# Ledger of designs, part 72: peptides against a protein of PDB entry 3NZW

Target 1, 212 residues: chain A of PDB entry 3NZW
Amino acid sequence: TTTLAFRFQGGIIVAVDSRATAGNWVASQTVKKVIEINPFLLGTMAGGAADCQFWETWLGSQCRLHELREKERISVAAASKILSNLVYQYKGAGLSMGTMICGYTRKEGPTIYYVDSDGTRLKGDIFCVGSGQTFAYGVLDSNYKWDLSVEDALYLGKRSILAAAHRDAYSGGSVNLYHVTEDGWIYHGNHDVGELFWKVKEEEGSFNNVIG
Target 2, 222 residues: chain B of PDB entry 3NZW
Amino acid sequence: QFNPYGDNGGTILGIAGEDFAVLAGDTRNITDYSINSRYEPKVFDCGDNIVMSANGFAADGDALVKRFKNSVKWYHFDHNDKKLSINSAARNIQHLLYGKRFFPYYVHTIIAGLDEDGKGAVYSFDPVGSYEREQCRAGGAAASLIMPFLDNQVNFKNQYEPGTNGKVKKPLKYLSVEEVIKLVRDSFTSATERHIQVGDGLEILIVTKDGVRKEFYELKRD

## One batch from the design tools (peptide; aimed at target 1 A20 G47 G48)

Design b2_p25_4 (made by RFdiffusion4; failed a check: the pose's geometry)
Pose (drawn by RFdiffusion4):
Structure b2_p25_4 (pose): chain A 212 residues (1-212), chain B 222 residues (1-222), chain P 25 residues (1-25)
Amino acid sequence: as target 1 above (212 residues)
Amino acid sequence: as target 2 above (222 residues)
Amino acid sequence: AEEEEEREELLEEAAEAMAPRDFAL
């Protein structure tokens, strides 16, 4: 698994791979590691497939309950805390999840929270989570500028997940892109590494190792 | 010490067609190197046009299928006999499985039917509720032998248009019920050849808008 | 011996296939 989310001039970019594993066995190449909590809230998934899916789906129900009660969209900070506090209650029970809660609210602007099963909760501009996180950091950190165009930022996030899907035996499948503005999240497609790799290699001249 | 889990072998397979779906499984039940039964059904019609199989530790698989069948019964009681759609059944199974997160049903579960548009549907589950909708899925002992074959023959993976210099992928034309039954039978004869826990018989449940049909085929008994 | 090693390898692969799914952290 490789997931990343970063803030920049144009809002937030979220990118994830879609591989699921059972050890060295590729369980699936077509899993959805991003959950659309609501029109302005996204959650990313890494770790235990069932723990992430179950608790992030539950988080969506909790956020919806907040809107009915308070007649107002839940903040990114509060939404990430609901998950952070829930996971903390289970500390020591073996839950396994590296998560990112990304969204936008007039009150907070573009906002990213890293939340994991250790109970760690961190606000930040850039996060890469999962077995392939360091591979994504390598490409993302060396090309990141706050002033990236929406187009360039979307590409960097896509390219970074691609770098992880190439080097991490536990990452791959396809790349799912998202862009977050004050008008909510915009889905930017599912890019199969099976074609995305060769295309990027030709057009970019990178991945110079692998023989084509 | 006491081990609450065992392994009863068996292999299951699910393929979704445009307007049908199939869920197949061998009828052999095993413990270690012995055969408990050559015919012990492992794929079930749970009503509302849903078939399911929970493969792995059979006691857990039976408890789960029994609990789900009862869930469909109560769904009707509580919601004015409304039909449980396959997507709803999948979410329901997720809660049943995750409910035992700390003492799991040791099973790999697959269900099949039609979605609300009448299209074929297959869902497969992780032991603790992780699930996804798919075109096909192999589960159980020979899953590692069969899933690669299905990626090739069902989803045409790694296959290209001849003479296109590997540039044009083989189109994703869709399989008929006849072509699917062939892939299923071939899959199980192959699995019976290479895996010692697969054999004796093959039972297929076909699901259409008209309901659930069953077909049975013998397999090698060695 | 070769057939017993191939059988043990398949049983290990089957055990992996029946393991919980992981998004690898």

Design b2_p25_4_s1 (made by RFdiffusion4, then SolubleMPNN; from b2_p25_4, 15 letters changed; failed a check: the pose's geometry)
Amino acid sequence: MAEEKRLKELEEAAKQARSPWSFDL

Design b2_p25_4_s2 (made by RFdiffusion4, then SolubleMPNN; from b2_p25_4, 14 letters changed; failed a check: the pose's geometry)
Amino acid sequence: MEKEKELEELRKKAEEARKPWSLNL

Design b2_p25_4_s3 (made by RFdiffusion4, then SolubleMPNN; from b2_p25_4, 13 letters changed; failed a check: the pose's geometry)
Amino acid sequence: MEEEERLKKLEEEAKQARSPWSFNL

Design b2_p25_4_s4 (made by RFdiffusion4, then SolubleMPNN; from b2_p25_4, 10 letters changed; failed a check: the pose's geometry)
Amino acid sequence: AEEEARRAELEAAAAEARAPWSFDL

Design b2_p25_5 (made by RFdiffusion4)
Pose (drawn by RFdiffusion4):
Structure b2_p25_5 (pose): chain A 212 residues (1-212), chain B 222 residues (1-222), chain P 25 residues (1-25)
Amino acid sequence: as target 1 above (212 residues)
Amino acid sequence: as target 2 above (222 residues)
Amino acid sequence: LPPLPLAPSLQFWSYGSISAAMTRD
């Protein structure tokens, strides 16, 4: 798995791969590792497929309950804490999840929280999570500027996941892109590495190793 | 020490057509190198036009299918006999499985039916509730032998338009019920040839707007 | 006789391993 989310001038970019594994067995190439908690909240998934899916879906129900009770959209900080505190209750039981809660509120602006099953909860501008996280950090860190255009930022996030899908035997399938502004998240498509790789290689002249 | 799990073999397969779906499984049940039965159904009609199979440790598979069938019964009791849509059944199965997160049903489960638009649908599950809707899926002992074949023959993977210099992918025209039954039978004759836990018989459940139909085919018994 | 291997399809599905996140300061 490879997931990343980063803040910049134009808001937040979220990109994930779509590979699921059972060891060395490719279980699926078409899994959704991003969950739309609500129009302004996204959650990313890495780790145990069932733990992530189950608890992040549950997180969505908890966020919805907050809106009914408080008559107000839940903050990114509080939403990430609900998951962080839940996972903490299960510390030692073997839950397995690297997660990112990304969203926008007037009160907080663009906001990103890294939350994992160890109970770690961190606010930050840039995170890459999963077995392919270092590969994504290599490309993303060396081309990142706060002042990226929405177009360039969307590409960098896409390119970074692509770098991870290429080098990490446990990442791949397709790339799912999202952009987060104060008007909520905008889905920017599902890009199959089967075509995205060759296209990027030709247009960019990169991946100069692999023979085409 | 006591091991609460065993492996009863078997292989299951699910393919979704435009307005139908199929869930197939061999009828052999095994323990180690012996055959417990050459005919022990492993794919079930659970009502509301849903078929399901939980393959792996059979005791767990039976307990799960039994619990789900009772779940559909109570769904009717609690919701004025409303039909349980396949998507709803999938989320329900997720909770049943995740409910044993710390002592899992050791099964790989697949269900089939039609979605609310009458389209064919297949859902497959992880032992602890991880699930996704798909066009086709192989589960069980020969899953590693069959899933590559389905990626090629059902979703036309790695196949291109001849003479397009590998530039144009083979279009995703959709399979009829006849063409699907062929792929299923070929899949199981192939799996019976290469995997010692697959054989004896093949039982297919076909689901349409008209309900659930069954077809049976013999397999090699060696 | 040796025990037969379990099918991978019966194993727990994962989105890969996880560790501390890579981050920029």

Design b2_p25_5_s1 (made by RFdiffusion4, then SolubleMPNN; from b2_p25_5, 16 letters changed)
Fold by OpenDDE base, seed 4:
Structure b2_p25_5_s1 (fold): chain B 212 residues (1-212), chain C 222 residues (1-222), chain A 25 residues (1-25)
Amino acid sequence: as target 1 above (212 residues)
Amino acid sequence: as target 2 above (222 residues)
Amino acid sequence: QAPLPESPALREWSFGPIGPPKMLE
C-alpha cells in the first residue's frame, strides 16, 4: 500500500493505490483505501484492511453523531482524536492501522492528521503511509512546493503513487485521487497503473529502466 | 499445541451479471486427505434474495451462516418485514466477522444478490470482515487457480481489440446467465482436475428478480 | 510438476506494513 496526503496553497491532495494483498497473493486490485466520511472529510487506509475499514466506518458514524448533536460539522482535529483515542484503547491488542484524516473546516482550514495503531497522532503538511511510502516520498519531496497549482499538485500526487506502485510489490492496481477544498472533497478519478505508467513514461521520458 | 481450526477444503465462486448473480460451490468436504462427504452443500439461500457461502473451516462457516440467517430474521422483526438489502447484509456480515476479530471465523465469505437498482452484486469478505463489492470472486482451495481465469474471462484482463496492437482494451460487458454458468462449470471442472480438495458435485445458486434457482452438476469423484 | 499454489482464501487482507511517518522539517 501507498497512501499520501499533502497540503498546498490550493488545499489538500490525497492519493492512494488500490492493491490488497494476502502474503504474496494479490487479493484485489480495486480496493477503495479512501473512506469518504462526509463531504469535507476523508480517511485513508494502510495496514490491516478490516481494522481500517471497520474503525474508519465507525469513525464516520461518530462524526455524524457529532454533527447531529452539535449542529456543526466535526473538526479534523476532533475526528482524528476520536480515532486516536479508540486505537489507544486497543493498544497491544494487535490492531494494524496507518491512517490519515484529511479535511477542511472554516476554523482549521485544510488539515491533515496522521493516526496509527501505535497511538501516534501527528498534525502535518505532508505524509506518505504504507509499504511504498519511501518511494512516494522520493518523488513527492523532490517536487513539492507550497505554491503548486491545483493541476500540478494533482499530478504530483498521482505521480508519487505511480512511483511507489512501480517499486513496491504491495502497491498497485490504480491511483485514486482526491482534491480537498473549503467546499469539500472532489474525486479526480481512478487511474489504472498499467495505462498510467506507459503514458507517464512517454510524456516524461521517465522510467528508463523499463524498455518498451 | 491445540489448533482450534480445521480445513474442510472446497471452492466457491461468485459472479455478478447485469440483472442476476451467481454463487457456486463444490459439494466435497474433506479433512486432510480423507473425503468426509461427496455431497455437503455449502451455498445457502438466506432469504431476501441473498445467497451466502463461507468456505474454509466448515464448522465456522456453518456458524456464520446460521448467525446471518438469524440476523435476517431479527431484521424482519425489528423493521416490519422490510427486505434486507445486499449492501446492508454485507455490513451486517462485517460486524459478525469483526466481532470475532481476535478469534476469527476461519472462512472466506461470499454473498450474492441484487442491489437496490436490480443489478447483480457479489460481496467478498476476509476472515475478519473487510469486504468489497466485485464483479467476480473465487474463494477456497482452488481460488488461486480460478481467480486468474475469472480476471481474464469476466473482467477481460489482458484482452485487447484485434488490430489495435494492444492499445485498445476489450470493452467490459455483462455476460448472460448462460455464459456465466458455462464459465462456472469450466472453472470447477478445471479446478477438480488439478486440486484434490475440489470435486464430487457442483451446486449453483442463481439469483434473479424472480428468486433463487438451484442447479446441480456432477463433478469428477476421484 | 510445480506445487499447487497455496490458497490465499483464509488469509487476512492487508494493505501492507505501516512505516513510520516522516514529517518535513
Scores: peptide ipSAE 0.383, ipTM 0.794, DockQ to the pose 0.529
OpenDDE base, seeds 1, 2, 3, 5: peptide ipSAE 0.360, 0.397, 0.370, 0.363; ipTM 0.783, 0.826, 0.795, 0.786; seed 2 fails the geometry check

Design b2_p25_5_s2 (made by RFdiffusion4, then SolubleMPNN; from b2_p25_5, 12 letters changed)
Fold by OpenDDE base, seed 2:
Structure b2_p25_5_s2 (fold): chain B 212 residues (1-212), chain C 222 residues (1-222), chain A 25 residues (1-25)
Amino acid sequence: as target 1 above (212 residues)
Amino acid sequence: as target 2 above (222 residues)
Amino acid sequence: QPPLPLPPSLLPWSFGSIGKPKILK
């Protein structure tokens, strides 16, 4: 798995691969590793598929309950804190979760929190999470600027996941791409790694380790 | 050291069509290298046009299916006989599985039915309750033999239009029920030849708007 | 007899290792 999120002048880019594995078996190439909690809040998934899917779905329910009770959308800080508190209660039970809670509220602006099953909760501007994270960071850190255009930022997110999919055996399938703004998240499609790889190779003259 | 889990072998397969879905399973039940039964059905009609199979450790599979059937019953009681949708069924099954997260049901679960738009639906679950809706899924002993075949024949993976030099992928299309049944039969006959835990009989449940139909085919018994 | 190898379908699905952010290292 490779997931990433980063803040830039235009909001947040979220990009994830779609491969699930069971040992050496590719269980799926089409898994949705982004949960759409609400129109303004996303969660990413790395680690145990069931742990992430179950608890992030539960988190969505808690976020909705907050909205109903408080008549206001939950903050990204509060949503991430709910999840972190939960996983901390299960510390030592063997949960495996590496998640990013990404969202936009009027109070916070564009916000990213990393939350893992060890109880770590970090606010930051750039995160890559999963077995392919180092490959994604290699591309992302080399090209990241706060002043990226939305188009360039989307491409950078997509391109970073592609690099990870190319080098990490546990990452692949497709890239799911999101842009989060004040108006909410926008889904920017599913990009098959097989097609995307050849396109990028041709356009960039990159991936020269592969002979077309 | 005590192992609470067994493996009863077998294989299951789900394929979603445009306005139908199929869930198939062999009828062989084994322990180690011994055949316990040549006809032990493992695909069940659960009501509300939902078919289910939980393949792996049969005791866990049966328990899970019973719990789900009971859940369907209670859903009707609590919601004025409202039909349980396939997506709601999938969520319910996730909770059943994840409720035993620390002592999992040792099964690969597949359900099939129609979604609220009348489209064929197949959902697959891991032992602890992660799930995905897919067009096809194989589970059980021969899943590794069948799934690549389904990728090629249902999802048309690695197929290109002739004369395009591999530049144009074969377009996705829905398969007819006859085509799907043929693929299921070919899958199980092939799996039976290569896997000792698969054989004896093939039971196919076909879900349409008109209900659940069952078909049975003999498999090799060696 | 050695236990039969578990079929891949009976393994929990994984989205890989959590890969803690290097910031913690």
Scores: peptide ipSAE 0.403, ipTM 0.803, DockQ to the pose 0.610
OpenDDE base, seeds 1, 3, 4, 5: peptide ipSAE 0.388, 0.326, 0.318, 0.332; ipTM 0.793, 0.813, 0.808, 0.804; seeds 3, 4, 5 fail the geometry check

Design b2_p25_5_s3 (made by RFdiffusion4, then SolubleMPNN; from b2_p25_5, 12 letters changed)
Fold by OpenDDE base, seed 2:
Structure b2_p25_5_s3 (fold): chain B 212 residues (1-212), chain C 222 residues (1-222), chain A 25 residues (1-25)
Amino acid sequence: as target 1 above (212 residues)
Amino acid sequence: as target 2 above (222 residues)
Amino acid sequence: QPPLPLPPSLLEWSLGPISKPKMLE
């Protein structure tokens, strides 16, 4: 798995691969590793598929309950804290989760929290999470600037996942790409890694380790 | 060390068509290297036009299916005989599976039916309740043999239009029920030849707007 | 009470890879 999120002048980019594995078996190439919690809030999934899918779906329910009770959208800080508190209660039970809670509220602006099953909760501007995270960081950190255009930021997110998919055996399938703004998240499509690889290779003259 | 799980073998396969879905399973039940039964159905009509199979440890599979059937019954009681949608069924099954997260049902679960738009739907589950909607899925002993075949024949993976020098992929299209049944039969006949835990009989449940139809085919009994 | 953790070893048992939990590794 490779998931990433980063803040920039235009909001948040979220990009994820779509491969799931069961040991050496590719269980799926089409997993949705982004949960759309609400129109303004996303969760990313890494680790145990069931753990992430179950608890992030549960988180969505808790976020909706908050909105109903408080008549206000839940903050990214509060949403991430709910999840963090939950996984902390299960500490030692063997949950496997590496998540990013990404959203935009008027109070917080664009916000990213990392939450894992060890009970770690971190606020930050850039996170890559999963077995391919180091590959994604290699590309992302080399090209990241706060002042990226939306187009360049989207491309950078996509390109970073592609790099990870190329080098990490546990990452692949497709890139799902999101842009989060004050008006909510926008889905920027599913990009098959095979097609994307050849396109990027041709356009950039990159990936010269592969002879075309 | 005590192993609470058995393995009863077998294989299951779901394919979604445009306005139908199929869920198929062999009828062989084994323990170790012994055939317990040559005809033990493992694909079930659960009502509301939902078919289900939970393949792996049969005791766990049967328990899960019974719990789901009971859940369907209670859903009707609580919601004035409202039909359970396939997506709601999938969510319910997730909760059944994840409720035993720390002592999982040792099964690969597949359900098939029609979505709310009348389109074929297949949902697959891991032992702890991760699920996704797919066009096709194989589960069980021979899944590793069948799934690549389905990728090629249902999803047209690695197929290109002739004369395009591999530049144009074969377009995705829905398969007819006859084409799907043929693929299912070919899958199971091939799996039976290569896997000792698969064989004897093939039961196919076909879900359409008109209900659930069953078909049965003999497989090799070796 | 939090459910008792099953040792990972119990999930690694004899079911083929497809019977193992899906991981988003």
Scores: peptide ipSAE 0.310, ipTM 0.802, DockQ to the pose 0.056; fails the geometry check
OpenDDE base, seeds 1, 3, 4, 5: peptide ipSAE 0.281, 0.281, 0.300, 0.296; ipTM 0.789, 0.797, 0.792, 0.785; seeds 1, 3, 4, 5 fail the geometry check

Design b2_p25_5_s4 (made by RFdiffusion4, then SolubleMPNN; from b2_p25_5, 12 letters changed)
Fold by OpenDDE base, seed 4:
Structure b2_p25_5_s4 (fold): chain B 212 residues (1-212), chain C 222 residues (1-222), chain A 25 residues (1-25)
Amino acid sequence: as target 1 above (212 residues)
Amino acid sequence: as target 2 above (222 residues)
Amino acid sequence: QPPLPLAPSLLPWSLGPIGPPKMLE
């Protein structure tokens, strides 16, 4: 798995691969590693597929209950704290979760929290999570600027996942791409890694380790 | 150390069509190298046009299917005989599986039916309740033999239009019931040749708007 | 007899190992 999220002047980019594995077996190439918690809040998945899918879906229910009770959208800080508190109660039970809770509220602005099953909760501007994270960081950190255009930021997110998919055996399938703004998240499509690889190689003259 | 799990072998396969879905399974039940039964059905009609199989450890599979059937019954009781949708069934099964997260059902679960738009639906589950809707899924002993074949024949993976130099993929299309049944039969006959835990019989449940139909085919009894 | 190979379908789906964010390194 490779997931990433970063803040920039235009909001948040979220990009993820879609491969799941069971040992050496590719279990799926089409897994949705982004949970759309609500129109304004995204959760990413790494680690155990069931752990992430179950608890992030549960988180969605808790976020909805907050909205019903408080008549206001839940903050990214509060949503991530609910999840963090939950996984902390299961600390040592063997949950495997590496998640980013991404959203935009008027109060907080664009906000990313990393939450994992070890009880870590971090606010930050850039996170890559999963087995391919170091490959993604290599591309992302080399090209990241706060002042990226939305187009360049989307491309950078997509390109960073592509690099990880190329080098990490546990990453691949497709890139799912999101842009998060104050008005909510926008889905920017599913990009098959096979097609995307050849396109990027041709357009950039990159990936010269692969002969066409 | 005591191992609470067994492996009863077998293989299951789901394929979604446009207005139908198929869930198939062999009828062989084994333990190690011994055939326990040549006809032990593992694909079940659960009502509401939902068919289900939980393949792996048969005791866990049977327990899970019984719990789901009971869940359907209670859903009808609580909701004035409302039909359980396939997506709601999938969510319910997730909770059944994840409720045993720390002592899982040792099964690969597949359900098939029609979605609320009348389109074929197949959902697959890992042992702890992650689930995905897919066009096709193989599970069980010969899943590794069948799934790549389904990728090629259902999802048209690695197929290109002739004369395009690999630039144009073969377009996705739904398969007819007859084409799906042929693929299922070819899958199981092929798997039976190469996997000792697959054989004896093939039961296919076909879900349409008109209900569930069953077909049976003999497999090798070796 | 060697242990029977586990069918891949009976393994939980993994989204790979999780690692700490680089900011913690």
Scores: peptide ipSAE 0.371, ipTM 0.796, DockQ to the pose 0.668
OpenDDE base, seeds 1, 2, 3, 5: peptide ipSAE 0.327, 0.347, 0.337, 0.034; ipTM 0.801, 0.818, 0.815, 0.787; seeds 1, 2, 3, 5 fail the geometry check

Design b2_p25_6 (made by RFdiffusion4)
Pose (drawn by RFdiffusion4):
Structure b2_p25_6 (pose): chain A 212 residues (1-212), chain B 222 residues (1-222), chain P 25 residues (1-25)
Amino acid sequence: as target 1 above (212 residues)
Amino acid sequence: as target 2 above (222 residues)
Amino acid sequence: AEEEEEEEIEKLLAEAEEVLRPRMF
């Protein structure tokens, strides 16, 4: 798995791959590793497929309950804490999840929280999570500027996941893109690496190693 | 020491058509190198036009299917006989499985039916509740032999329009019930040839707007 | 040949066991 989310001038970019594994067995190429908690909240998934899916879906119910009770959208900080505190209760039981809670509130602006099953909870501008995280860091860190256009930022996030899907045997399938502004998240499509790789290689001239 | 798990073999297969779906499984049950039964059904009609199979440790598979069938019964009791849609059944199965997160039902489960638009639907589950809707899925012992074949023959993977210089992908025309039964039977004759835990018989459950139908085919018994 | 056949069966059983493992992202 490879997931990333980064803040910039135009808000937040979220990109994930869609591969699921059972060891060296490719279990699926078409899994959704992003969950739409609500119109302004996204959650990313890495680690145990069932732990991530189950607890992040549950997190969505908890956020919805907060809105009914407080008559107000839940903050990114509070939403990430609900998950962080839940996972902490299970520390030592073998839950397995690397997660990112990304969203926007008038009160907080663009906000990103890294939350994992160790109980670690970190606010930051840039995170890459999963077995392919270092591959995505390599491309994303060396081309990142706060002042990227929405178009360039969307591409960098897409290109970074592509770099990870190429080098990490446990990442691949397709790339799912999102952009987060104060008007909520905008889905920017599902890009199959089966075509995205050759297209990027030709148009960019990169991936110069693989013979085409 | 005591091991609460065993492996009863078997292979299951699910394919979704435009307005139908199928869930198939061999009828052989095994322990180690012996055959417990040549005919022990492993795919079940659970009502509300849903078929399911939980393959792996059979005791767990039976307990799960039994618990789900009882779940549909109570769904009617608590919601004025409302039909349990396949999507709702999938989320329900997720909670049943994840409920044993720390002592899992050791099964790979697949369900089939039609969605609320009458389209064919297939859902497959991880032992602990991870699930996704799909066009087709092979589960169980020969899953590693069959799933590649389905990616090719059902979703036309790696196949291109001849003469397009590999530029145009083979279109995703959709399979009829007849063409699906062929792929299923071929899949199981192939799996019976290469995997020692697959054989004896093949039982297919076909689901349409008219309900659930069954077809049976013999397989090699060696 | 008999040894190769036994090795193929053991490989396929190992792959089948692997398929039954929990999914990872």

Design b2_p25_6_s1 (made by RFdiffusion4, then SolubleMPNN; from b2_p25_6, 16 letters changed)
Fold by OpenDDE base, seed 2:
Structure b2_p25_6_s1 (fold): chain B 212 residues (1-212), chain C 222 residues (1-222), chain A 25 residues (1-25)
Amino acid sequence: as target 1 above (212 residues)
Amino acid sequence: as target 2 above (222 residues)
Amino acid sequence: SLAEELARIAELEAQAKETLKPWEL
């Protein structure tokens, strides 16, 4: 898996691959590693598929309950804290989760929290999570700046996942791309890695380790 | 050392069509290298136009299917005989599987039916309850042999339009029920030739708006 | 103890995962 999220002047970019594995077996190339909790809040998935799906779905329910009870959307801080507290209760039980809770509230603005099954909870501007994270960071860190245009930021997110998909055997399939703004998240499509690779190679003159 | 899990072999396969879905399984049941039964059905009509199979350790599979069937009954009781949707069924099965997260059911589960729009739906589950809706899925012993074939024949992976020099992919289209049945039969016939845990018989459940139809075909008995 | 039994189950689960592995992302 490779997931990433970063803040920039235009909000948040979230990009993820879609491969699931069972050992050396590619179980799926089409897994949705982003949960749309509400129109303003996303969760990303890395680690155990069932652990992530189950608990992030549960988190979604808790977020909805909060909204109903408090008559306001839950904050990104509070949502991430709920998940963090939950996984901490299961510490040592063998849960495997690396998640980013990304969203917008009027109080917080665009916000990213990293939460993992070790109980770590971090607020930050840039995270890459998964087996391919180092490959994604290699591209992302080299090209990141706060003042990116929305178009450039979307491309950078997509391109960083592509780099990881190219080098990490456990990442691939497609890139799912999101842009989060004050008006909510916008889905920017599913991009097949095979098609995207050749397009990017041709346009950039990159990936020269592969002969066309 | 005590091993709580067995492996009863077999293979299952689901394919979603436009307005139908198919779930198929062989009828061989084995332990180690011994055939326990040549006809032990493992694909079940669970009501509400939902068919289910949980392939792997048969005791766990049977237990899971039984629990799901009971869940369907309770759903009807609690919701004034409302039909359980396939997506709700998938969520329910996730909870059944994840409820045993630390001592999982040793099974690969597939369900098939129609979604709320009347389109074919196949959901597959890992042993601990992750799930995905897909157009096709193979599970069990010969899944590694069949799944690449399905990728090619259902999802048209690695197929291109003639004369395009590999630049234009073959367009996705739904397969007819006859085409799907043929693919299922060919898949299991081929799997039987290469895997000792697959054979004897093939049972296919076809879900349409009119209900569940069952077909049976002989496989090699070697 | 319960802890020992859970550890044993976890070990058995790990061994069994070779044939029916949970999906990993």
Scores: peptide ipSAE 0.430, ipTM 0.811, DockQ to the pose 0.295; fails the geometry check
OpenDDE base, seeds 1, 3, 4, 5: peptide ipSAE 0.417, 0.410, 0.410, 0.422; ipTM 0.798, 0.797, 0.795, 0.805; seeds 1, 3, 4, 5 fail the geometry check

